# Designs tried in a protein design run: peptides against a protein of PDB entry 7PB4. Part 27

Target 1, 105 residues: chain A of PDB entry 7PB4
Amino acid sequence: KMLNIKEYKEKLLSTLGEFLEDHFPLPDRSVKKKKKNIQESSVNLITLHEMLEILINRLFDVPHDPYVKISDSFWPPYVELLLRNGIALRHPEDPTRIRLEAFHQ
Target 2, 218 residues: chain B of PDB entry 7PB4
Amino acid sequence: DALQMAVGYFEKGPIKASQNKDKTLEKHLKTVENVAWKNGLASEEIDILLNIALSGKFGNAVNTRILKCMIPATVISEDSVVKAVSWLCVGKCSGSTKVLFYRWLVAMFDFIDRKEQINLLYGFFFASLQDDALCPYVCHLLYLLTKKENVKPFRVRKLLDLQAKMGMQPHLQALLSLYKFFAPALISVSLPVRKKIYFKNSENLWKTALLAVKQRNR

## One batch from the design tools (peptide; aimed at target 2 D79 L120)

Design b1_p29_2_s3 (made by RFdiffusion4, then SolubleMPNN; from b1_p29_2, 8 letters changed)
Fold by OpenDDE base, seed 3:
Structure b1_p29_2_s3 (fold): chain B 105 residues (1-105), chain C 218 residues (1-218), chain A 29 residues (1-29)
Amino acid sequence: as target 1 above (105 residues)
Amino acid sequence: as target 2 above (218 residues)
Amino acid sequence: DKIEELLSKNAPELYLRLMVEELVILEAQ
């Protein structure tokens, strides 16, 4: 049975989710609280899955400005991973903005 | 035989007890080199040794020597090439080893049994064009791999941007000319009709060996 | 697929790129 494009896409998304949890989990917050009074800016880091979802959505929702601003919720190693592998691109004039590669265009 | 012992040494690693580890290593390297250049290696031997050369198990000098003697007797398995590319992604190999691997891949391209899985890696090879040291060899590889389905607008943009940055390099022009052939509507720029696609005849380190392989398989 | 299994185990970053590339292409259809 030719898997419907929708079913195939759903399967691929599921496989990606599981793969990212196994290979690219968020660092455990168990970094020893050295008591430095730095306000725990309770910046909840997002998963690599959530980061990719944001980037994919932005690419299709706003194709004329597909760039996402890097927030404090973006774990820097994930940003570098996406850039290093040619999955994402930095904005040429604003290093705080990244886009997904337009693999469809 | 001596070759099986040498391959087994690289696969299993040095036995702890040998006082003369370097002499043993050199003996086995010379055995592999001699057989490879004289007769070529079996596909299974290439599978083992190619992975060893790219895994970072040994030092760069040893890995370079192993990779230089990856000469087939008949064919190279596509699976061996895919595994080798996977090791490039792990980042344990030197930049010089990466360059040598792409040179090897271009040189041995016709001896690889299948290309379907290698073509799935097209996007990875294309991303490696940004490495100035790899770019000439990657362009040559892509020239050999490119199908109409690989010629996408975003790749055209990237090649044109790379040409703007690096200048009108012969290897980039060759690849762009192929892209224009498959998708003329994507490349409005007049490309100079270079009659001779000068990929740097990077003196194929294997030229003599490959001639011998072709003569044995006729 | 044999290649997917190989890449997921040995080259997770490459496998990620391939998956994302495929997802983007599928989303555009």
Scores: peptide ipSAE 0.590, ipTM 0.809, DockQ to the pose 0.660
OpenDDE base, seeds 1, 2, 4, 5: peptide ipSAE 0.588, 0.577, 0.587, 0.572; ipTM 0.806, 0.795, 0.806, 0.790

Design b1_p29_2_s4 (made by RFdiffusion4, then SolubleMPNN; from b1_p29_2, 8 letters changed)
Fold by OpenDDE base, seed 5:
Structure b1_p29_2_s4 (fold): chain B 105 residues (1-105), chain C 218 residues (1-218), chain A 29 residues (1-29)
Amino acid sequence: as target 1 above (105 residues)
Amino acid sequence: as target 2 above (218 residues)
Amino acid sequence: DKIDELLRKNAPELYLRLMVEELVILEAE
């Protein structure tokens, strides 16, 4: 039974990775219109997969404060996607913090 | 068959060259309405038309009329319902269409052949409780779907928070009472023992049609 | 599962929710 759960989890993670790459890829970096002058620090956006990993890890590592601060690496459309689908919740007092929904509780 | 032609029109879409597109659409819509209210629709016809009504292929007025005549002759396929629910997430249907769909889903619940796949969508339906327009109908749907395994602490917290925001609504109280029945340890609050569970949808748009369907299938 | 195939094609956002929900449940076990 336990072996089946681990194998199932691994399969699910693999399927999720492929699914996210196909349906929710990051915008192509190429559409940075070279406006020359502003050294806009090229904030490296993280993938939706990486964002979910951060949120899941925080939920289990710090269950009493499962909120993650939204950084510049969080692509705003991904944040909105997670919120509108009830996957994540915004902190009631701090709109810069989000948590994963505690589906296990 | 006039019904087959009407269903085929909605499935394939309007032929571009027709000068009388609106008249043709109205003719086919009336054909579907007439058959649905008199005899009900076959499961295959509901599968096609329900998907069309929620896909955003047609305007809101047409989608609303199609959805209002989704009356089964015998049964509705669970697969049709799952497909329909999937369209709610795509955002191509209006808020009024979503409300009507949940009303329809509650009204037709007993005519759905299976519930196993619909039960997997429990979390999605539960998240829709936050929509004030959907909340009464979603509570009724959840009241029909809720099993012991669905009653989790985070859902109890959300229901209590919703009650704190909206007040002691009859539909929320009904759902909370069911939750307390399955998991009394999670709900410390004394709920009034209501002898009659009241949902606003007790007088649905399909009451007369559903009585006729039940009478024909006896 | 038949549902997964249907949702993946027609409602990728709903499919994502279901996958994440399942992953969170499995992580807690």
Scores: peptide ipSAE 0.575, ipTM 0.792, DockQ to the pose 0.634
OpenDDE base, seeds 1, 2, 3, 4: peptide ipSAE 0.572, 0.575, 0.574, 0.574; ipTM 0.789, 0.792, 0.791, 0.791; seeds 2, 3 fail the geometry check

## One batch from the design tools (peptide; aimed at target 1 F103 H104, target 2 K152 R155)

Design b1_p30_1 (made by RFdiffusion4)
Pose (drawn by RFdiffusion4):
Structure b1_p30_1 (pose): chain A 91 residues (1-28, 43-105), chain B 212 residues (1-189, 196-218), chain P 30 residues (1-30)
Amino acid sequence: KMLNIKEYKEKLLSTLGEFLEDHFPLPDVNLITLHEMLEILINRLFDVPHDPYVKISDSFWPPYVELLLRNGIALRHPEDPTRIRLEAFHQ
Amino acid sequence: DALQMAVGYFEKGPIKASQNKDKTLEKHLKTVENVAWKNGLASEEIDILLNIALSGKFGNAVNTRILKCMIPATVISEDSVVKAVSWLCVGKCSGSTKVLFYRWLVAMFDFIDRKEQINLLYGFFFASLQDDALCPYVCHLLYLLTKKENVKPFRVRKLLDLQAKMGMQPHLQALLSLYKFFAPALISVKIYFKNSENLWKTALLAVKQRNR
Amino acid sequence: DYIELLEKIDGHEERLFEMVKELVEVTAEL
C-alpha cells in the first residue's frame, strides 16, 4: 500500500512540475519558481499545523500569489496581508 | 449521405460573409434536427456535434440548436462527455450553453454507455458549485453521479459552507442528504429538481427510456 | 488513469487546482 502511494505521489509530482513549467512560466530582484512556492506552502502546512502561514517576500511573483488566491489554493491571513497559507484539502 | 454533409459542414467551422450562407447553415441544421427528432443520432455524430457546439466556433443560436438536437439513437460515448467537460473547462463557452449542457447531461444520463470516467471528473463537476447560475443543475447532476468514494471531507465542508451562504436550498439539501447517507460520521444532514423538464423527450427516446 | 485523464483537460487553472489538491491529500496519507 505504501509503495503504491509513493509511486502515485512521485508520478503526480513530476507531471505537476512539467505542467507548471509548461503553463505557468516566469517572465524571463530574484524570483522563485511557482514550484518552489508551492513546495514552501506544502512544507509549512504540515511542519507547523498550528501556524501554516508563510510571509510574502519580494521573491514571490505577485501574479503567482494572485493565481493561487483566485483558484482557492492559497488563503490570505485575516489580518496580516504579508502572510498566506495553503488550503487544507486533506481535512 | 444527407446528414454527413451537415456534419462535415459543421466540422469545417464558420465560413465567409453571408451571401447565401445563412440559408446553407439553416438547411444543414434543419437536416440534423430532422434526423435527430425522427430516429436519433449515432454516437460518432454526437461526439462530433456536441464538442463543436461546446467549442467557441459558431454563434450562440447554432450551439443552442445543436444541443437541443443532441438525441441519441442508441447510446452516448463517455469519451465525448469527457471532451465536453474539457471544452467547458476551456471557458469560451456561453453561460446559457453551459446550463443547457448540464440539463442535457442530466436528461441523457441513462444513455451514456459508461459513467466511471465521467465520475472521475467529479472534482470538475463539484468546482462548478461556486457559480450560482449553474448551482441547481450541477447539484442535480452530482445527485445522480455521487458514489461513496466521492464523499470526501473537504467536499462536505465546502458544501456546508455553501449551504450557509445560500441557505437551505432544495438542490443543496438533496445533495447534502445524499452525502449524509454515504458518510454520516463526517456530517449529519432524489428527487424533484426545478427546471428539470426533459427538453429532449422525443417519442423514440421515450420508448428507449421505458425499455431501459 | 486519473492523472492521464487530467492530461486531457484543457483548462489550466482547473487542472492545476485538482493536481495540487491530490498532492496535498496524498502527502497527508504519508
Fold by OpenDDE base, seed 5:
Structure b1_p30_1 (fold): chain B 105 residues (1-105), chain C 218 residues (1-218), chain A 30 residues (1-30)
Amino acid sequence: as target 1 above (105 residues)
Amino acid sequence: as target 2 above (218 residues)
Amino acid sequence: DYIELLEKIDGHEERLFEMVKELVEVTAEL
């Protein structure tokens, strides 16, 4: 039973990764990649996949404080996407913190 | 012409060899400013210069001056606005530049050729309500953009929470009143019927210039 | 292209919700 669940989880993770790569890419910083002298944005954005991984891990690793601090690496449209779809919740007192929805509870 | 040379300078960047870089920069800024305020800029010129102003290629003072002269001759391309918003996500512009951009976006809203893609950015703009400096201008923008489909329970909660924290701000009340219009079941609170203009259109930096643009395009 | 990015996102949000929900539910069984 546990082995089958682990294998199924890995399949779901793989499927999610492919789905996110296809439909939820990072914004290309290169609106004008052509000219060398535009100071590259010093802020490295993480993928939606990486965001979800962080949120899922936090939910299960620290269930008593499942909130993740939003950094500059979190692309704001993807943060809002997670919130508007009910995938994530914002901390009631700290708008800089979000958690994954506890769908298992 | 002088304008094409100025736009080309900002697009290409300063040629390293000029000893008088600051004088050249100022000359080109003044050229853009003069044309923009007198005649407006073509959509293509706005596309180039707006991206430059938000890209962090130049200093805050230069970016502010460029952004202040983003006055259309006729229309602004929606694509230019979408690209500009993408630069806000990159975080290279100052807080003051962000505020100015939202003020500009509100002022120029009617001159943007299409709204379909801007409406897709609704969630991004809504997220910016958490910034106290942006909140009044974002509320005004959202008041212009909000459709029934945008009025969700979580957004209602957020607006009510903001109102609880900041008090009964006119800009929040305007947006909440619109939300109540589209979804009365989501807003149980009695909103005061303020007949007063929620958004002082009088604070538009471009008011006179835009009136002139409207007169020329009649 | 930022527009192309928005177009790619459109229509896939519901599926994303279901996938994440299932992943959380399955993870909770481990």
Scores: peptide ipSAE 0.578, ipTM 0.469, DockQ to the pose 0.285
OpenDDE base, seeds 1, 2, 3, 4: peptide ipSAE 0.561, 0.560, 0.561, 0.561; ipTM 0.421, 0.463, 0.456, 0.457

Design b1_p30_1_s1 (made by RFdiffusion4, then SolubleMPNN; from b1_p30_1, 15 letters changed)
Fold by OpenDDE base, seed 2:
Formats: structure tokens, C-alpha cells, sequence
Structure b1_p30_1_s1 (fold): chain B 105 residues (1-105), chain C 218 residues (1-218), chain A 30 residues (1-30)
């Protein structure tokens, strides 16, 4: 039973990775070029995959404080995507912190 | 025919910038309403119009009127329902449209051809129990969808917590009774033996239309 | 079977939610 669950989890992770690459890629750096005066904040954006990994790991590793601080590496449209879909929640007192929804609780 | 022209108008959108846009829209909307209430709509027409009603392509008043006339001639495609739910995630529809959609989904549940993909949405619907405006209708929907495999300990806890918050609501009690039927070991609480399942949706907006559909399919 | 059905769900945002929900539930079972 546990082996089958592990294998299914691995297939699910692979499927999620491919799905995120296909449908939720990082914005092309090329579109930033045309508006001259916006300081290209040299901030390396993380993928939606990496963002979800951080949130999932925090939920299970630190269940008593499952919140992650939103850094400049978090692309704002993806933060809003997660919040809008009920995948993530903002901290009630600190809007700079988000958690994954505890779908298992 | 007039219906095809009306559906095509909503699908493609208004072609001309004419001052008569509102009159043209109203004409086509009345055509759809008239056919839907008299004869019902084909599955393909429902697929198109239901998607439009939830996409945010038109204003809330138009979307509400479209959704109210989503009456099948025979069946509704499961794919149409899943697409409609996908628009709820995008968040372009009003709260009133969401409530109306869940009422519609409960009312039309027996006319949906398959339930396999809809059953995958169980967790999504269950999360909507936290919305006080949706909760009565979502409980009814979950009552129709719930299988033994859906009855998990964490969902039982969430339902009991919700009951502690909002009290002994008839719709919540109905769902809890079904959960107890499937998993008696998870629910130690004595539930009142209700002889009648009371969901608020006794006022099915489509009651007359659904009777007509059932008569035509006999 | 369940994963194949999840892949057929139309709507990228809905599918994302369903995949993440499934992953969280499975992770909690391990």
C-alpha cells in the first residue's frame, strides 16, 4: 500500500512539474527590455514550481508556523494566482506572509 | 434559425459598434430564454452559453439571465460543467452568479451525463462550504456527490467545526448523516434521526421547466 | 486512473488546484 502511494506521488510530482513548465512558465526576460526607465530589479524570480515546493515543504516541516515570507523573488501574479485559487492563504496579521492551504487538515 | 443566430451572437460577440447594441443583445437573450423555457437547449448550446455566462464576457445582469435559462432538452455534458467550475477559479463572476450556479448544478444534477470528472472536484466543492452564501447549496451538492471514498477524517473534522460555528443547520445535518452512514466510526455524535432531508432548495427556480423536460423525455 | 482523469480537466487554474490538493493529501498519508 505505501509503495503504491509513493509511486503515485512520484508520478504526480512529475506531472505537476511538466504542467507548470507548459502552462505557468516564468515571464520571458525579453519583455522587460522595452520600458527603459524601470530599473531592471536584478531580482532572480523563482518558478511557480519552486514557489510551491517551498510552500509544501514549509507546511510539512514546520506545521506550527507554516507561513513563508514573500520575497522579491516571488513573481506577484503567481502569488495572486495561488491566493485566488485557494491554494495559498495570507497571514491574517502580516500580508507579507503566505501559507499553503492545509488540504489534509 | 433564430436560436442559432442568438447563440452565435453570444459566442462571437457583437460585430458592429452600432448604437443598437443593447437592443440586439436583448433580442438575442429573449430568443434564448424563450426556446430554453419552452423546449430546452441542446447540450452543445448549453456548453457554449454556460461558458459565456461564467467567463465574464458580459455584465452580471446578462450572465444571470443566461444562467437562469440553462435548461437542457435532454442532457448536460459533464465537460460543460467542469469548464464552468474552471471559470469559478478565475474569479471573474460575481458572488450572486456563484450562488446561482450552485443552485443550477443541484437542480440539473440528474441531467448531467457523467459524474466521473465532477467527482474529482469534490475537494473544491468541499472548500466552498466556508462561504456562508454557498454553504446550503454546496451541502446539497455534496450530498448528491458523496461516496464512501470521499468520507475522510479531516473532512469530518471540518464539518463538525463548521457545525460548532454555525449551529445545527438542516443542510449540514443532512450531509453529516450521510457521512455517518458511510463511515459510522468517524462520527461518534448522535445525529437526530431526520425522517425528511431538508435542503433550502425546495424553491427550485427551474421546477416547472424540469417537469417539462421530464415530460418530453418520456 | 485518477491521475489520467486529472490531466483531462479543462482550465489550467482548476487543474493546478486539483494537482496541488492531491499532492498535499498524498504527502500527508506517507
Amino acid sequence: as target 1 above (105 residues)
Amino acid sequence: as target 2 above (218 residues)
Amino acid sequence: KRLDLLKTIEGKELRLRLLVEELVILTAEL
Scores: peptide ipSAE 0.719, ipTM 0.911, DockQ to the pose 0.558
OpenDDE base, seeds 1, 3, 4, 5: peptide ipSAE 0.718, 0.718, 0.717, 0.718; ipTM 0.910, 0.911, 0.910, 0.911

Design b1_p30_1_s2 (made by RFdiffusion4, then SolubleMPNN; from b1_p30_1, 14 letters changed)
Fold by OpenDDE base, seed 4:
Structure b1_p30_1_s2 (fold): chain B 105 residues (1-105), chain C 218 residues (1-218), chain A 30 residues (1-30)
Amino acid sequence: as target 1 above (105 residues)
Amino acid sequence: as target 2 above (218 residues)
Amino acid sequence: KRLELLKTIKGKELRLRLLVEELVILTAEL
């Protein structure tokens, strides 16, 4: 039973990775080049996959404080995507912190 | 056909910037309403119109009227329902449209052709129990969907916590009773044996239409 | 399989939610 669950989890992770690459890629940096004067925010954006990995790991590693600080590497449209879909929640007192929804609790 | 022209208007949008936009909209809306209440709509017509009603393409008044006439002739496609739920995730519909959709989904549940994909939405619907406006209708929907495999310890805790917050609501008690039936070891609390599960069926806007559909399909 | 059925869900945002929910629930069972 446990082996089957682990194998299923691995297949699910692979499926999620492929799904995110296909449907939720990072914005291509090339489009911002036309307006010269906006400082290329030198901050490397992380993928939605990396965001979810951070949030999932924090939920299980630190269940009493499962919140992650939003950095400049978090693309704002993907933060909003997670929030509006009920995948993540904003901290009630600190709008710079988000957590994954505890779907298992 | 007048119905095809009306559906095509909603799908493609108004062709001409005419001063009579509102009159044309009202004409097509009345055509859809009249056919839906008399004969029901084909699965393809429901697929198109249900998607429009939840997409936010039109104003709340129009979306509400479209959703109220989503009456099947025979069946509703599961795909149409899943697409409709996908629009709820996008969040372009009003709170009133969302409530009406859950009422519609409960009312039309038996007319949905398949339940395999809808059963995957169980956790999504369960999360909507926290919305006070949705809770009665979501409890009824979950009562229709719940299988033994859905009854998990964490969901039992969430239902008991909700009961502690909201009190002994009849719709919540009905769902808890079903959970106790499937997993008696998870629910130690004595639930009143309600012989009649009273979901507020009195508020089914489609009751008369559904009786007519059932009579035509016999 | 349940996973194959999840892949057929129309709506990318809904599918995302369902996949993440499934992953969290499975991770808690391990």
Scores: peptide ipSAE 0.751, ipTM 0.922, DockQ to the pose 0.550
OpenDDE base, seeds 1, 2, 3, 5: peptide ipSAE 0.749, 0.750, 0.750, 0.751; ipTM 0.921, 0.922, 0.922, 0.923

Design b1_p30_1_s3 (made by RFdiffusion4, then SolubleMPNN; from b1_p30_1, 14 letters changed)
Fold by OpenDDE base, seed 2:
Structure b1_p30_1_s3 (fold): chain B 105 residues (1-105), chain C 218 residues (1-218), chain A 30 residues (1-30)
Amino acid sequence: as target 1 above (105 residues)
Amino acid sequence: as target 2 above (218 residues)
Amino acid sequence: KRLELLKTIEGKEIRLRLLVEELVILTAEL
């Protein structure tokens, strides 16, 4: 039973990875909007996959404080995507912190 | 056909050049309404129009009128319902449209061809119980969808917590009774013996239309 | 079977939710 669950989890992770790459890629840096003065914040954006990994790990590793601080590496549209879909929740007192929804609780 | 022209108008969008855009829209909307209430709509027409109603392509008044006339001639495709729920996730529809959609989904539930994919959406619907405006209709939907496999300990806890917050609501009691039927060991609480299950607005907006659909398919 | 059904779900955002929900539930069972 446990082996089958592990194998299924691996297949699910692979499927999720491929799905995220295909449908939720990072925005191409190549759209050089010519507007000079926006400081290209040299902040390396993380993938939606990496965001989800951080959130899932935090949920299980630190269940008493499952919140992650939103860094500049978090692309705002993906944060909004997770919140809008009920995949993540904003901290009630600190809008800079989000958690994964505890779908198992 | 007038219906095909009307559906095509909503699908392709308004042609830019007409000064009378609102009159044209109203004409096509009345055509769809008239056919839907008299004869019902084909599954393909429902697929197109249901997605349009939830996409936010038109204003809330138009979307509401389209959704109110989503009456099948025979069946509704499960895929159309899944696509509609996908639009709810995108969040371009109003709260009133969401309520109307859940009312529609409950009313039309027996006309949906399959339930396999809709059953995968169980967790999504269950999460919508936290919305006070949706809760009565979502309880009814979950009452129709719930299988033994859906009855999990964490969902029982969430329902009991919701009952503690909202009180002994008839729709929550109906759903809890069904959960107790499937998993009696998970629900130690004595539930009132209800001879009749009451959901809010059991008289749906489509009662007359659904009777007509059932008569045509006999 | 369940994973194959999840792959057939039309709509990017709903499929994302379903995949993550499934992953969280499975992770809690391990």
Scores: peptide ipSAE 0.692, ipTM 0.890, DockQ to the pose 0.554
OpenDDE base, seeds 1, 3, 4, 5: peptide ipSAE 0.687, 0.686, 0.637, 0.635; ipTM 0.887, 0.887, 0.859, 0.857

Design b1_p30_1_s4 (made by RFdiffusion4, then SolubleMPNN; from b1_p30_1, 16 letters changed)
Fold by OpenDDE base, seed 3:
Structure b1_p30_1_s4 (fold): chain B 105 residues (1-105), chain C 218 residues (1-218), chain A 30 residues (1-30)
Amino acid sequence: as target 1 above (105 residues)
Amino acid sequence: as target 2 above (218 residues)
Amino acid sequence: KELDLLKTIEGKELRLRLLVEKLVILTAEL
């Protein structure tokens, strides 16, 4: 039984990865807004896959404080995507922190 | 026919050149309403119009009127329902539209051709129990959908916590009673043996229309 | 079978929600 669940989890992870690459890619950096002088803070955006991985890991590794601080690497539209779909929740007192929804609790 | 023209108007949107956009909209909306209440709509017409009503393409007043006339002639496609739920995730519809959609979904549940994909949405619907405006209708929907495999310890805890917060609501008690039926070991609490499951069926906007549909399909 | 059915769900945001929900539930069972 446990072996079958683990195998199914791995298939689900693979499916989720492929799905995210196809439907939720990172925005093309190519929209050079020609405004010269703003230091292109070369903030490397993380993928939605990486965001979810961080959130899932934090939920299980630190269940008493499952919140992750939103960094500049978090593309704001994907943060809002997770929130509006009830996949993530904002911290009630700190809007800069989000958690994964504890679907198992 | 007039209905096809009306559905086509909502699907394609208003042709730019009409000075009287509101009069044209109202004419087509009345056409859909009249056919829906008299004869019901075909599954394909419901597919198109239900998707439009939840997409946010039109204003809340128009979306509300469209949803109120989503009356089937025979059946509703499961795919149409899943697409409609997908628009709830996008979040372009009002809270009142969401409430109306869940009321509609409960009212039309028996007319949905399949339940296989809808059963996968169980967790999504269960999460909507936290919305006080949706909770009565979601409890009724979950009562219709719940199978033994859906009754999990974590969902029992969430229902009991919700009961502690909201009090002993009749719709929540009905759902808890069903959970106890499927998994008596998970619910040690003595639920009052309510002889009658009281979902607010009293406000079914479609009651008369559904009776007419059932009579035509017999 | 369930995973194949999840892949057929229309609406990318809904599908995302369902996939993540299932992943969390499965992870908790391990």
Scores: peptide ipSAE 0.704, ipTM 0.906, DockQ to the pose 0.551
OpenDDE base, seeds 1, 2, 4, 5: peptide ipSAE 0.701, 0.703, 0.703, 0.702; ipTM 0.904, 0.905, 0.905, 0.904

Design b1_p30_2 (made by RFdiffusion4)
Pose (drawn by RFdiffusion4):
Structure b1_p30_2 (pose): chain A 91 residues (1-28, 43-105), chain B 212 residues (1-189, 196-218), chain P 30 residues (1-30)
Amino acid sequence: KMLNIKEYKEKLLSTLGEFLEDHFPLPDVNLITLHEMLEILINRLFDVPHDPYVKISDSFWPPYVELLLRNGIALRHPEDPTRIRLEAFHQ
Amino acid sequence: DALQMAVGYFEKGPIKASQNKDKTLEKHLKTVENVAWKNGLASEEIDILLNIALSGKFGNAVNTRILKCMIPATVISEDSVVKAVSWLCVGKCSGSTKVLFYRWLVAMFDFIDRKEQINLLYGFFFASLQDDALCPYVCHLLYLLTKKENVKPFRVRKLLDLQAKMGMQPHLQALLSLYKFFAPALISVKIYFKNSENLWKTALLAVKQRNR
Amino acid sequence: VEWSSEAEKLLFQKVQELVEVEAEYRELEE
């Protein structure tokens, strides 16, 4: 059961990465890829389940943040505009 | 054959400026609906015309008439429904066309050969609940499509939030009752739905429904 | 900056599935 989940996870991640690179590229400060941004968000969601907010730096491309906001993937902090969290789909 | 000429004409897409083209389009569309309302269409023709109508090609009236004449002689391929859901996801489709398509999917539910691949699109179907113009028809569709595996906690939470936003609407209450039946531990709280009149009820479709 | 609606919807679905399976993988690993 474990190995099946692992195989599925890895396949989903690889295909997601390819999809992101194909459909959400950077334009050309130092910006990070959307993949790294999603990785930071997913890591913070499970590492700190009581504070899953990550600060928005200059490396976050505003179009990516807005994209994640429009599609219900990322959520804004009620008071602090510089922080965003990942929607907890697992619960 | 008389119908295949119209199918090919619609596959060619819209043509030049109209000198006599309006009459030609009308003749082809009349031929298709006559065949559809007399004995029905085959699966291949439906697969072609449904996806042509749900695409950006042709105006709204042509797509509306095509959707209103999408009556199967036998069955409907599920791959055609999958491609139709992919065309909805494209977004170049009219709102009224989307409402008509959801009404058609609800009306033609028992005439789809398989529904497992369609159930795999439960997420795309559920995401359309945000749109308050599609909300009743999407709820009617999910009432028919929902299995036990589809009742996920996230969806229950989002449906409860939508109930709180819109109020205890009949269609929302019916879908929530179905979710309660399938997963009572995740939440506490089929049949009549408004605007559920069968627009595609021909006599032969009626005899096939009774034979079903 | 704009993207296609289909790509946006596919992105949502893929990310939702990844978050769900990531939670299940961590639970099983524990």
Fold by OpenDDE base, seed 3:
Structure b1_p30_2 (fold): chain B 105 residues (1-105), chain C 218 residues (1-218), chain A 30 residues (1-30)
Amino acid sequence: as target 1 above (105 residues)
Amino acid sequence: as target 2 above (218 residues)
Amino acid sequence: VEWSSEAEKLLFQKVQELVEVEAEYRELEE
């Protein structure tokens, strides 16, 4: 039973990864090096897959405080995507924190 | 059933001939209240009754009681909310009813099936920030609705003007903090990191009912 | 950035399924 669930989880993660790459890719970094002094804070944006993994892990690892702090690596359109679809909830007292919705509860 | 008869009474209005109009009204209102608090209302029943409560068809006392029992069994239709907001524009409801509606909308926000059309009403809700009685609840609603696309320079100016007028209200600080999160370049002012963004507990009126709804929908 | 409404619905479903499976996995690991 455990092995089957693990394999199924791995399959779901793989399928989700492919789905997210196809439908929710990060913006191409290739936009032109026009030289102006905007400190390109080379903030490495994480994928939506990585973002979801962080949120899921936090939900189960810290169920009493399931909120994740939004870092600069969180692409704002992904945050909005998760919030508007009810996949994530904003902390009522801290707009910089979001949690995954507890779909199983 | 008794609920269908009650909803039908509010929808069609009182049949002229009954001398005991008030007693009949009270009977039907109690029926709706009892079902709503025990089991919740179907989305269709909420659609009908919510519109009635905001249309000005009945007196303020009746409208207030109807609105207080707009508790879903499962979901609230976004269309019902959009229609309700349209009635707010007509101005036939009291100020207290408007406050109650915004409290209700915040409390029931998670039970609304979709948010796309509600998000289009962002500008209308934002305009309602000028009402001092509505402002705390509208800030909470906007806190739930605000996307990066909504954070515009003119709205930032309006919020800062409100802050200058009203002082550093917790609900306004919450919304400004969210605006700063989405558009840090638009808000140069150091907002004091108040750890406790106290939105007034709009949910308190329905807290027990909402817990029961969540338990039934598990 | 505009996403397709269909893709957003599928995202919700896939995340929900993953959370359910994770919950089951965690329950069995205990």
Scores: peptide ipSAE 0.592, ipTM 0.681, DockQ to the pose 0.298
OpenDDE base, seeds 1, 2, 4, 5: peptide ipSAE 0.592, 0.583, 0.587, 0.580; ipTM 0.657, 0.575, 0.640, 0.450; seed 5 fails the geometry check

